# Peptides against a protein of PDB entry 4N78: the designs that were tried, part 95

Target 1, 186 residues: chain A of PDB entry 4N78
Amino acid sequence: HFQVICRLLGYQGIAVVMEELLKVVKSLLQGTILQYVKTLMEVMPKICRLPRHEYGSPGILEFFHHQLKDIVEYAELKTVCFQNLREVGNAILFCLLIEQSLSLEEVCDLLHAAPFQNILPRVHVKEGERLDAKMKRLESKYAPLHLVPLIERLGTPQQIAIAREGDLLTKERLCCGLSMFEVILT
Target 2, 155 residues: chain B of PDB entry 4N78
Amino acid sequence: MAELQMLLEEEIPGGRRALFDSYTNLERVADYCENNYIQSADKQRALEETKAYTTQSLASVAYLINTLANNVLQMLDIQASQLRRMESSINHISQTVDIHKEKVARREIGILTTNKNTSRTHKIIAPANLERPVRYIRKPIDYTILDDIGHGVKW

## One batch from the design tools (peptide; made by RFdiffusion4, then SolubleMPNN)

Design b2_p14_7_s3 (from b2_p14_7, 7 letters changed)
Fold by OpenDDE base, seed 5:
Structure b2_p14_7_s3 (fold): chain B 186 residues (1-186), chain C 155 residues (1-155), chain A 14 residues (1-14)
Amino acid sequence: as target 1 above (186 residues)
Amino acid sequence: as target 2 above (155 residues)
Amino acid sequence: SRLEELLAEIEKVL
């Protein structure tokens, strides 16, 4: 589904969606979540020391349950605050999955374009075969497919310009060195 | 432009008129030949004359048809060439617009991106055997670097 | 045969 979304939206559509999600997240964080956090901070016990280990895990849990009773029983926390946090989480996950899907799509595009751009994959060398000979054979095999040199030889100046720009755009992808998700996390 | 116009306005209509006129002339020739054959005491001579006129008439009509056909074909070729040029121009504009749109889109999404921190730790351990890179062999782009990006199809 | 001859003559003129 995310792959289909990436294909449908393209870079521009993804950018718009990501920007809007960032706005939503910002609004949730600075608005309702912040307000609830402030309220929770006010209700938080001023002094909460770690109970003695002698009480064991159940006793420690009961201790914290007692200390945080007012927070746990705060109905609005479950209904509103946690829902908002869930929305933020979903937005973050959405961004992550979109970026991953986009990266996959970009990789596929790069792989499909590679034979036309004089980009050869690493060849598996069998025992007794020279890597250089295999690479040379592959280069010779795909040489007629090199689009930019072909157009430079046969095309008009305008076609050459378009081909070069297209080649550049094909090579330059986000997956090569850029991250959107890191920006979202900051 | 001038050639196409001449074909459309003068040569092709003129050729069509010539063919129509030739029909009338052929009818006259046929009538003449028939009458000549009936009235002639030497039927063999009349027949030979009829053959000569028939050959000439057929040759003339064939010439007219061929000329007209060639003019029509030439007209169509010129028009086809014009359409191809227009198509090429439209395609060029379309591609230019698409490239521009893509550049704009990339700028927009680029604002939402930062450089991936290449963790210093993966020292690309240059495989010890520096096989002398053969001078001009472009290092194959190791797309395996991308294998870790996303749930790639584990082949 | 006469028709073929006529056709041949027409072809020569063309």
Scores: peptide ipSAE 0.013, ipTM 0.655, DockQ to the pose 0.028
Fold by OpenDDE base, seed 1:
Structure b2_p14_7_s3 (fold): chain B 186 residues (1-186), chain C 155 residues (1-155), chain A 14 residues (1-14)
Amino acid sequence: as target 1 above (186 residues)
Amino acid sequence: as target 2 above (155 residues)
Amino acid sequence: SRLEELLAEIEKVL
């Protein structure tokens, strides 16, 4: 479904959605979540010492439960704060999945365009075959498909310009070196 | 343009008028030939004269039709060529607009991107202030990313 | 034959 979303939205739509999600996340983090965190910090015990290990696991748990009683009893934490955190998490996950899906789509586009752009895959050479000879044969096979050189020979100046721009746009993809998700995480 | 206009306004209408006039003339010639044959004492001569007029008339009409047909075909060819040129122009504009839209879209999404930390050992000294690249800076595209994917694609 | 001659004459004029 994320692939379909990527195809439907394109770069423009994805950018808009990502920007809005970032705004929402920022709003949640700086607003409600921050307020809850501040409130939690106020009710947090100022001095929380580790109980003696002699109390055993149940005793230690009870100790911390007692120390954190005010936090545990804060009903809004579970209902509102955790929901907001879930929304943030969902937004982050959405961004990740969109980026991954977009990257896959871009890679597919690059692969489809490769024969037309003189980008040849590394060919597995069987034992005894020269890599150079195989690559040369492959180059010769795909030479007629080189779109930009073909248009440069047969096309009008305007067509050549468009072909070059199109070629550049086809080659320049986000997956080749850019990450949106890293920006979201910062 | 001048040739097309001449065809549309002068040659084709003129050819049509000529055919119409020819029709009227043919009727007169037919009447003449009929009357001449009836009135002539030498029927053989009258018949030969009628044959001559018939041949001439048919040739004339054939010529007029051929000329008109050729003019119409020429007109259609010129119009077809004009349409092809217009189509080419429209396509060019459309492609230009699409490229522009794509560039705008890429700039917008580019603002939301940063360089992938390629774990390769070269300490790209990240400048201390990760200034959000406000502008999509064209960096050399590393196509080596395709190398890992290519192993599964049976070409 | 006469028709062929007429046709030939027409073809000459065309």
Scores: peptide ipSAE 0.013, ipTM 0.646, DockQ to the pose 0.028
Fold by OpenDDE base, seed 4:
Structure b2_p14_7_s3 (fold): chain B 186 residues (1-186), chain C 155 residues (1-155), chain A 14 residues (1-14)
Amino acid sequence: as target 1 above (186 residues)
Amino acid sequence: as target 2 above (155 residues)
Amino acid sequence: SRLEELLAEIEKVL
């Protein structure tokens, strides 16, 4: 589904959706969640230290559960604050999955474009074969597919310009070194 | 453009008129040949003259048709070439617009990106002082402090 | 004659 969404929206649509999600998340964080967090900080136990590890994980959990029981049982915290946190979490997950899907699409595009852009695959050399000879064979095989040089040779100036721009846009992808998710986490 | 205009406005209409006039003239020639054959004392000569006129008429019509056909074909070729050029121009414009739109989209999404960083995980340092076991004491929390926050949805 | 004129025109067109 996320792959289809990425294909449908493209960069423009994804950008719009991500921006709107960030606005929503920001609104939730700076609004309701912040207010509840401030209030909760005021009512938090002044002294809540880590229990000894000898109590074990269940005992430690029970300790914290007991200390925070009244806070956790607050109805508005469960209905509003936790819901908003869930929404934020869902938004983060959505962004992660969109980025992953987009990265996959971009990688696929790069792989498909590679033969046309003089990007040769890694070659496995069999016993008795020379790497240089195999590389030359590959170069010779894919040489006719090099789009920009081909258009530069046979095309009009306008076609050449378009081909160069298209080549640049094809090569420059987010997956090459950029992350949206890191921005979302900041 | 001048050649196409000449074909459309002068050569092809002229050729059509010439062909139509030829039709009318051929009818007159036929009438002449018929009357000449009837009135002539030398029927053989009249027949040979008719054959000559027939051959000439056929050749003339063939020439007119061929000329007209060639002019029409030439017109169509020029128009086809013009159409191809227009199509190419439209395609170039379309591609330019698409590239521009893509660049805009790339900028917009680019604002939402940062460089990929592989940071090392930060080690959480445990506190040095182990606290003594404290008895669990229930302290009531006053939730009225939260009454002014939110839209008042009850669980 | 009118016929000769017609024939001459025909010969010009043919």
Scores: peptide ipSAE 0.013, ipTM 0.657, DockQ to the pose 0.036
Fold by OpenDDE base, seed 2:
Structure b2_p14_7_s3 (fold): chain B 186 residues (1-186), chain C 155 residues (1-155), chain A 14 residues (1-14)
Amino acid sequence: as target 1 above (186 residues)
Amino acid sequence: as target 2 above (155 residues)
Amino acid sequence: SRLEELLAEIEKVL
């Protein structure tokens, strides 16, 4: 699903969605969640003494339940605050999954474009074969597929310009060194 | 453009008219040949004359058709070439616009990105000397030292 | 045969 979303939205659509999600998350964090946290801090017992070990685990649990009874029984916490936290969590997960899906798509694009851009994969050399000889053979095999040099020789000036720009855009992908998710976390 | 205009406005219409006129003339020639054959005392001569007219007429029609056909083909070739040029121009514009849109989109998404902290994976240079893993001698933690610390009921 | 001769003559004129 996320792969399809990435394909449908493209870079522009993803940017718009991410910006809007960031706004929503910011609004939730600075608004409702912050207010609930402040309220919870106010209701928190100022003096919570550690119960004596003599009460055992059940007694300690009951003690904390009693001390936190007002917080646990705060109905709005479950209905509103936790829902908002779920929304924030979902937004974060969405961003993560979108970035991962986008990265996969970009990698696939790079791999598909590689033969046309004089980017050769490292060939697994079987034992006994010269790496250099295999690489030269591969270079020779794919040399006719180099798009930019081909167009530079056969194309019009306009076609050459477009090809160069297209080549540059193909090479410059986010997955090569950029992260959106890190921005979302800060 | 001048050549195409000449073909469309003068050559092709002119050729069509010439062909039509030729048709009417052929009918007259046919009537003449028929009458001449009936009225002539020398039937052999009349027949030879008819053959000559028939050959000439067929040749003239063939020439007119060929000329017209070539002009039409030339017209179509010129038009096809014009369409191809237009298509090429449209494609170039479209590609330019798409590239521009992509650049804009990338700038927009780029604002939402930060450089991946490529943690310099310090090439853990495996120290050449496999320092023998110091045998982690698990000293058993004697917890009995803590037995006297706390209000635990001595059963 | 006469038709072929006529066709041949037409081809010469073309």
Scores: peptide ipSAE 0.013, ipTM 0.657, DockQ to the pose 0.028

Design b2_p14_7_s4 (from b2_p14_7, 5 letters changed)
Fold by OpenDDE base, seed 3:
Structure b2_p14_7_s4 (fold): chain B 186 residues (1-186), chain C 155 residues (1-155), chain A 14 residues (1-14)
Amino acid sequence: as target 1 above (186 residues)
Amino acid sequence: as target 2 above (155 residues)
Amino acid sequence: SKLEELLEEIEKVL
């Protein structure tokens, strides 16, 4: 599903969606969540010391439950605050999954473009074959597929310019060194 | 442009008119030949004259058809060339627009990106010597080493 | 055959 979304939206669509998600997350964090956090901080016990170990695990649990009773019983915390936190979490996960899916698509595009861009795959040499000879054969096989040199030889100046720009755009991908998720976390 | 216009407005219509006029003339020639054959005492001579007129008429029609056909073919070639030029222009514009849109899109998404903290992997200065790819002998991962760790059901 | 002869003569005139 995320792959389909990436294909459908493209870079521009993904950017728009992520920007809007960031706005939503910011709104949730600075609005409702912040208000609840402030309220929770006000109701937090000022002095919460570790109970004596003599009370055992059940007694310690009861102690903390009693100290946090007002927080646990705060109905709005469960209904509104946790829902907003869930929404934030979903937004973050969505961004992560979109980035991962986009990276996969970009890698696939790079792989598909490789034969046309003079990028040869690493060849496994069978026993008895010289690697150099095999590489030379592959180079010769794929040489006619080199798009930019072919167009430079046969194309118009306008076609050459477009081919070069297209080649550059094909090579320059986000997966090569850029991360969106790090920006979202900040 | 002038050649195409001449073909469309003058040569092809003119050729069609000429062919139509030829048809009417051929009918008159046929009537003449028929009457001449009936009225002539020398049937052989009349037949030879009819043959001559028939040959001439057929040659004339063939010439008119050939000329018209060539003009139509020439017109089609010119039009095909014009269409190819238009197609090329449209394709160029389309590609330019697509590239521009892609560049804009990449700038927009680029604002939402940061450089991956690639630990400065020391530029492995690929030694200029193309190290012959060491034949990575894929040692088959002997998974038998894991056989003793799992409490799997002894078959 | 007569038609072929006629066609040949037409070709000569063309």
Scores: peptide ipSAE 0.016, ipTM 0.638, DockQ to the pose 0.028
Fold by OpenDDE base, seed 2:
Structure b2_p14_7_s4 (fold): chain B 186 residues (1-186), chain C 155 residues (1-155), chain A 14 residues (1-14)
Amino acid sequence: as target 1 above (186 residues)
Amino acid sequence: as target 2 above (155 residues)
Amino acid sequence: SKLEELLEEIEKVL
């Protein structure tokens, strides 16, 4: 699903969605969640002494339940605050999954473009074969597929410019060194 | 453009008209040949004359058709070439726009990105000196000290 | 045969 979304939205669509999600998350955090946290801090017992170990685990639990009774019984916390936290969580997960899906798509694009851009994969050399000889053979095999040099020889100046720009755009991908998710977490 | 215009406005219409006129003339020639053969005392001569006119007429029509056909083909080739040039121009514009849109999109999404802290995986330089694993001598924790603390109901 | 001769003559003129 996320892969399809990435394909449909493209970079621009993803950017717009991410920006809007960030706004929503910011609004939720600075608004409702912050207010609930402040309220919870106010109602939190100022002096919560550790109960004596003699009460055992059940007694300690009951003690804390009693001390936090007002918080636990706060209906708005369960209905509104937790829902908002869920929304924030969902937004974060969405961003993560979108970024992962986008990265996969970008990697696939890079891999598909590689033969046309003189980017050769490291070939696993079987034991006994010279790596250099195999690489040279591979280079020779894919040399005719180098798009930019081909167009530079056969194309018009306009076509050459477009090819160079296209090549650059193909090479420059977010997955190479950029993370959106890190920005979202900050 | 001038050549195409000449073909469309002068050569092709002119050729069509010439062919139509030729058709009308052929009918007249046919009538003449028929009458001449019937009225002539020398049937052999009349027949030879008819053959000559027929050959000439067919050659003329063939020439007119060929000329017209070539002009039409030339016209179509010129038009096809113009369409190809137009297509090329449109494609170039389209590609330019797409590249521009992509650049804009990348800038927009780029604002939402930060450099991956490639934490330089510090090559854990394995300390050359393999510190001998200090044999963690597990001192047995004597739990018997706790036996006296707690009312364990002896069943 | 006469038609063939005529056709041949036409081809020569063309």
Scores: peptide ipSAE 0.016, ipTM 0.637, DockQ to the pose 0.027
Fold by OpenDDE base, seed 4:
Structure b2_p14_7_s4 (fold): chain B 186 residues (1-186), chain C 155 residues (1-155), chain A 14 residues (1-14)
Amino acid sequence: as target 1 above (186 residues)
Amino acid sequence: as target 2 above (155 residues)
Amino acid sequence: SKLEELLEEIEKVL
């Protein structure tokens, strides 16, 4: 599904969706979540010392439960905060999955474009074959597919310009050095 | 353009009119030949004259048809060439627009991206030997970095 | 046209 979404939206659509999601996340974080966090901080015990271990695990738990009673009660009453956090989490996951899907699409595009851009696949050399000979054979095989040189030879100046720009755009992909998800996390 | 206009407005219509007029003229020639044959005391001579007129008429019509056909073909060739040029122009514009849209889209999404923290590739300490002109060895975009990402796609 | 010339020739003979 995410792959289909990526294909359908393209870079522009993905950018728009991501921007809107970031706005939503920002709004949630700076608005409702921040307010809840501030309120929770106000009700947080100023001094919470570790109880003596002699009380045992149940006693310690009861102690913390008592100390945090107001927070727990507030959190239970204000489930909206958890919902908002879930929404933020979902948005983050969505962004991650979109980026992953986009990266896959970009990789596929790069792989498909490779023969046309003088990018040769790594060749497994069988025992007894010379790597150089195999590479030369591959180069010869794919040489006619080199798009930019082909158009430079046969095309009009306008076509050449378009081909060069297209080639550049094909080579410059986000997956090669850019991360969207890291920006979302900062 | 001037040639096409001449073909469309003058030569082809003129040729069509000439061909139509030839039909009327051929009828007159036929009538003449018939009457001449009937009225002539020398039937053999009249027949030979008829043959001569028939041959000349056929040659004339053939010429008119050939001229008209060639003009039509020329017109079609010019139009086809114009269409090809228009198509090329449209394609160029379309591609230019698409590239522009793609660039805009990439700028927009690019704002949402940061550089991937590539693990410290060990500085291949290039041995201190002289800066050989970095032949722009097109470092083959080692898409192998992408190989690890692609392993999930069963091709 | 050659046909017109022919007609003129025919008319001359007539």
Scores: peptide ipSAE 0.015, ipTM 0.636, DockQ to the pose 0.039
Fold by OpenDDE base, seed 1:
Structure b2_p14_7_s4 (fold): chain B 186 residues (1-186), chain C 155 residues (1-155), chain A 14 residues (1-14)
Amino acid sequence: as target 1 above (186 residues)
Amino acid sequence: as target 2 above (155 residues)
Amino acid sequence: SKLEELLEEIEKVL
């Protein structure tokens, strides 16, 4: 699903969606969630000392339950605050999955373009084969497919310019060094 | 352009008119030949003359048709060439627009990106200054990152 | 003679 979304939206659509999601997340964090956190801080016991270990696990739990009774009884926390946190979480996950899907698509595009851009795959050398000879053979095999040099030889100046720009755009992908998710996490 | 215009406005219409006139002349020649044959005492001579005139007239018409046909073909070739050039121009514009749109889109998404921290250290280094627009610094694309992903693609 | 004239006219158009 995310792959289809990435294909459908493209960079522009993804950017718009990501921006809107960031706005939503920001709004939730700075608005409702912040308000609930402030409220929780107000009802939080000012002094919560660790009970003695002698009370055992049940006693310690009961102690904390008693100390946090006001928080536990705060019904809006469970319904509204947790829902907002879920929405934030979903937004983050969505961004992550979109980025991952986009990265995969970009990698595929790069791989498909590689033969046309003088990018040769790593050659697995079988035992007894010379790496250099195999690479040379591959280079010779794919040399006619090098698009930019081909257009530079046969094309008009305008075509050459477009080919170079297209080649650059094909090579420059987000997956090569950029992360959207890291921005979202900050 | 001048050649195409000459073909369209002068040569082809002129050729059509000439062909029409030739048709009319052929009819007159036919009538003449028929009458000449009927009136002539020497039927064999009249027949040979009729054959000669008929052959000449047909040759002339054939020449006119050939000339006209060649002019029409030439016109069509020129027009086809013009259309190809126009198509090329349109394609060029289209590609330019697409590249531009892609650049805009990339700028928009680029502002939402930061450089991947290649440092193996899991330290989520919170960028200290959140406020600085992450300037997309064109770093050289390291394609070696793709080397690890390619293990699954059986070429 | 008329036919020759007509042929000449045809040749002129050619």
Scores: peptide ipSAE 0.016, ipTM 0.635, DockQ to the pose 0.036; fails the geometry check

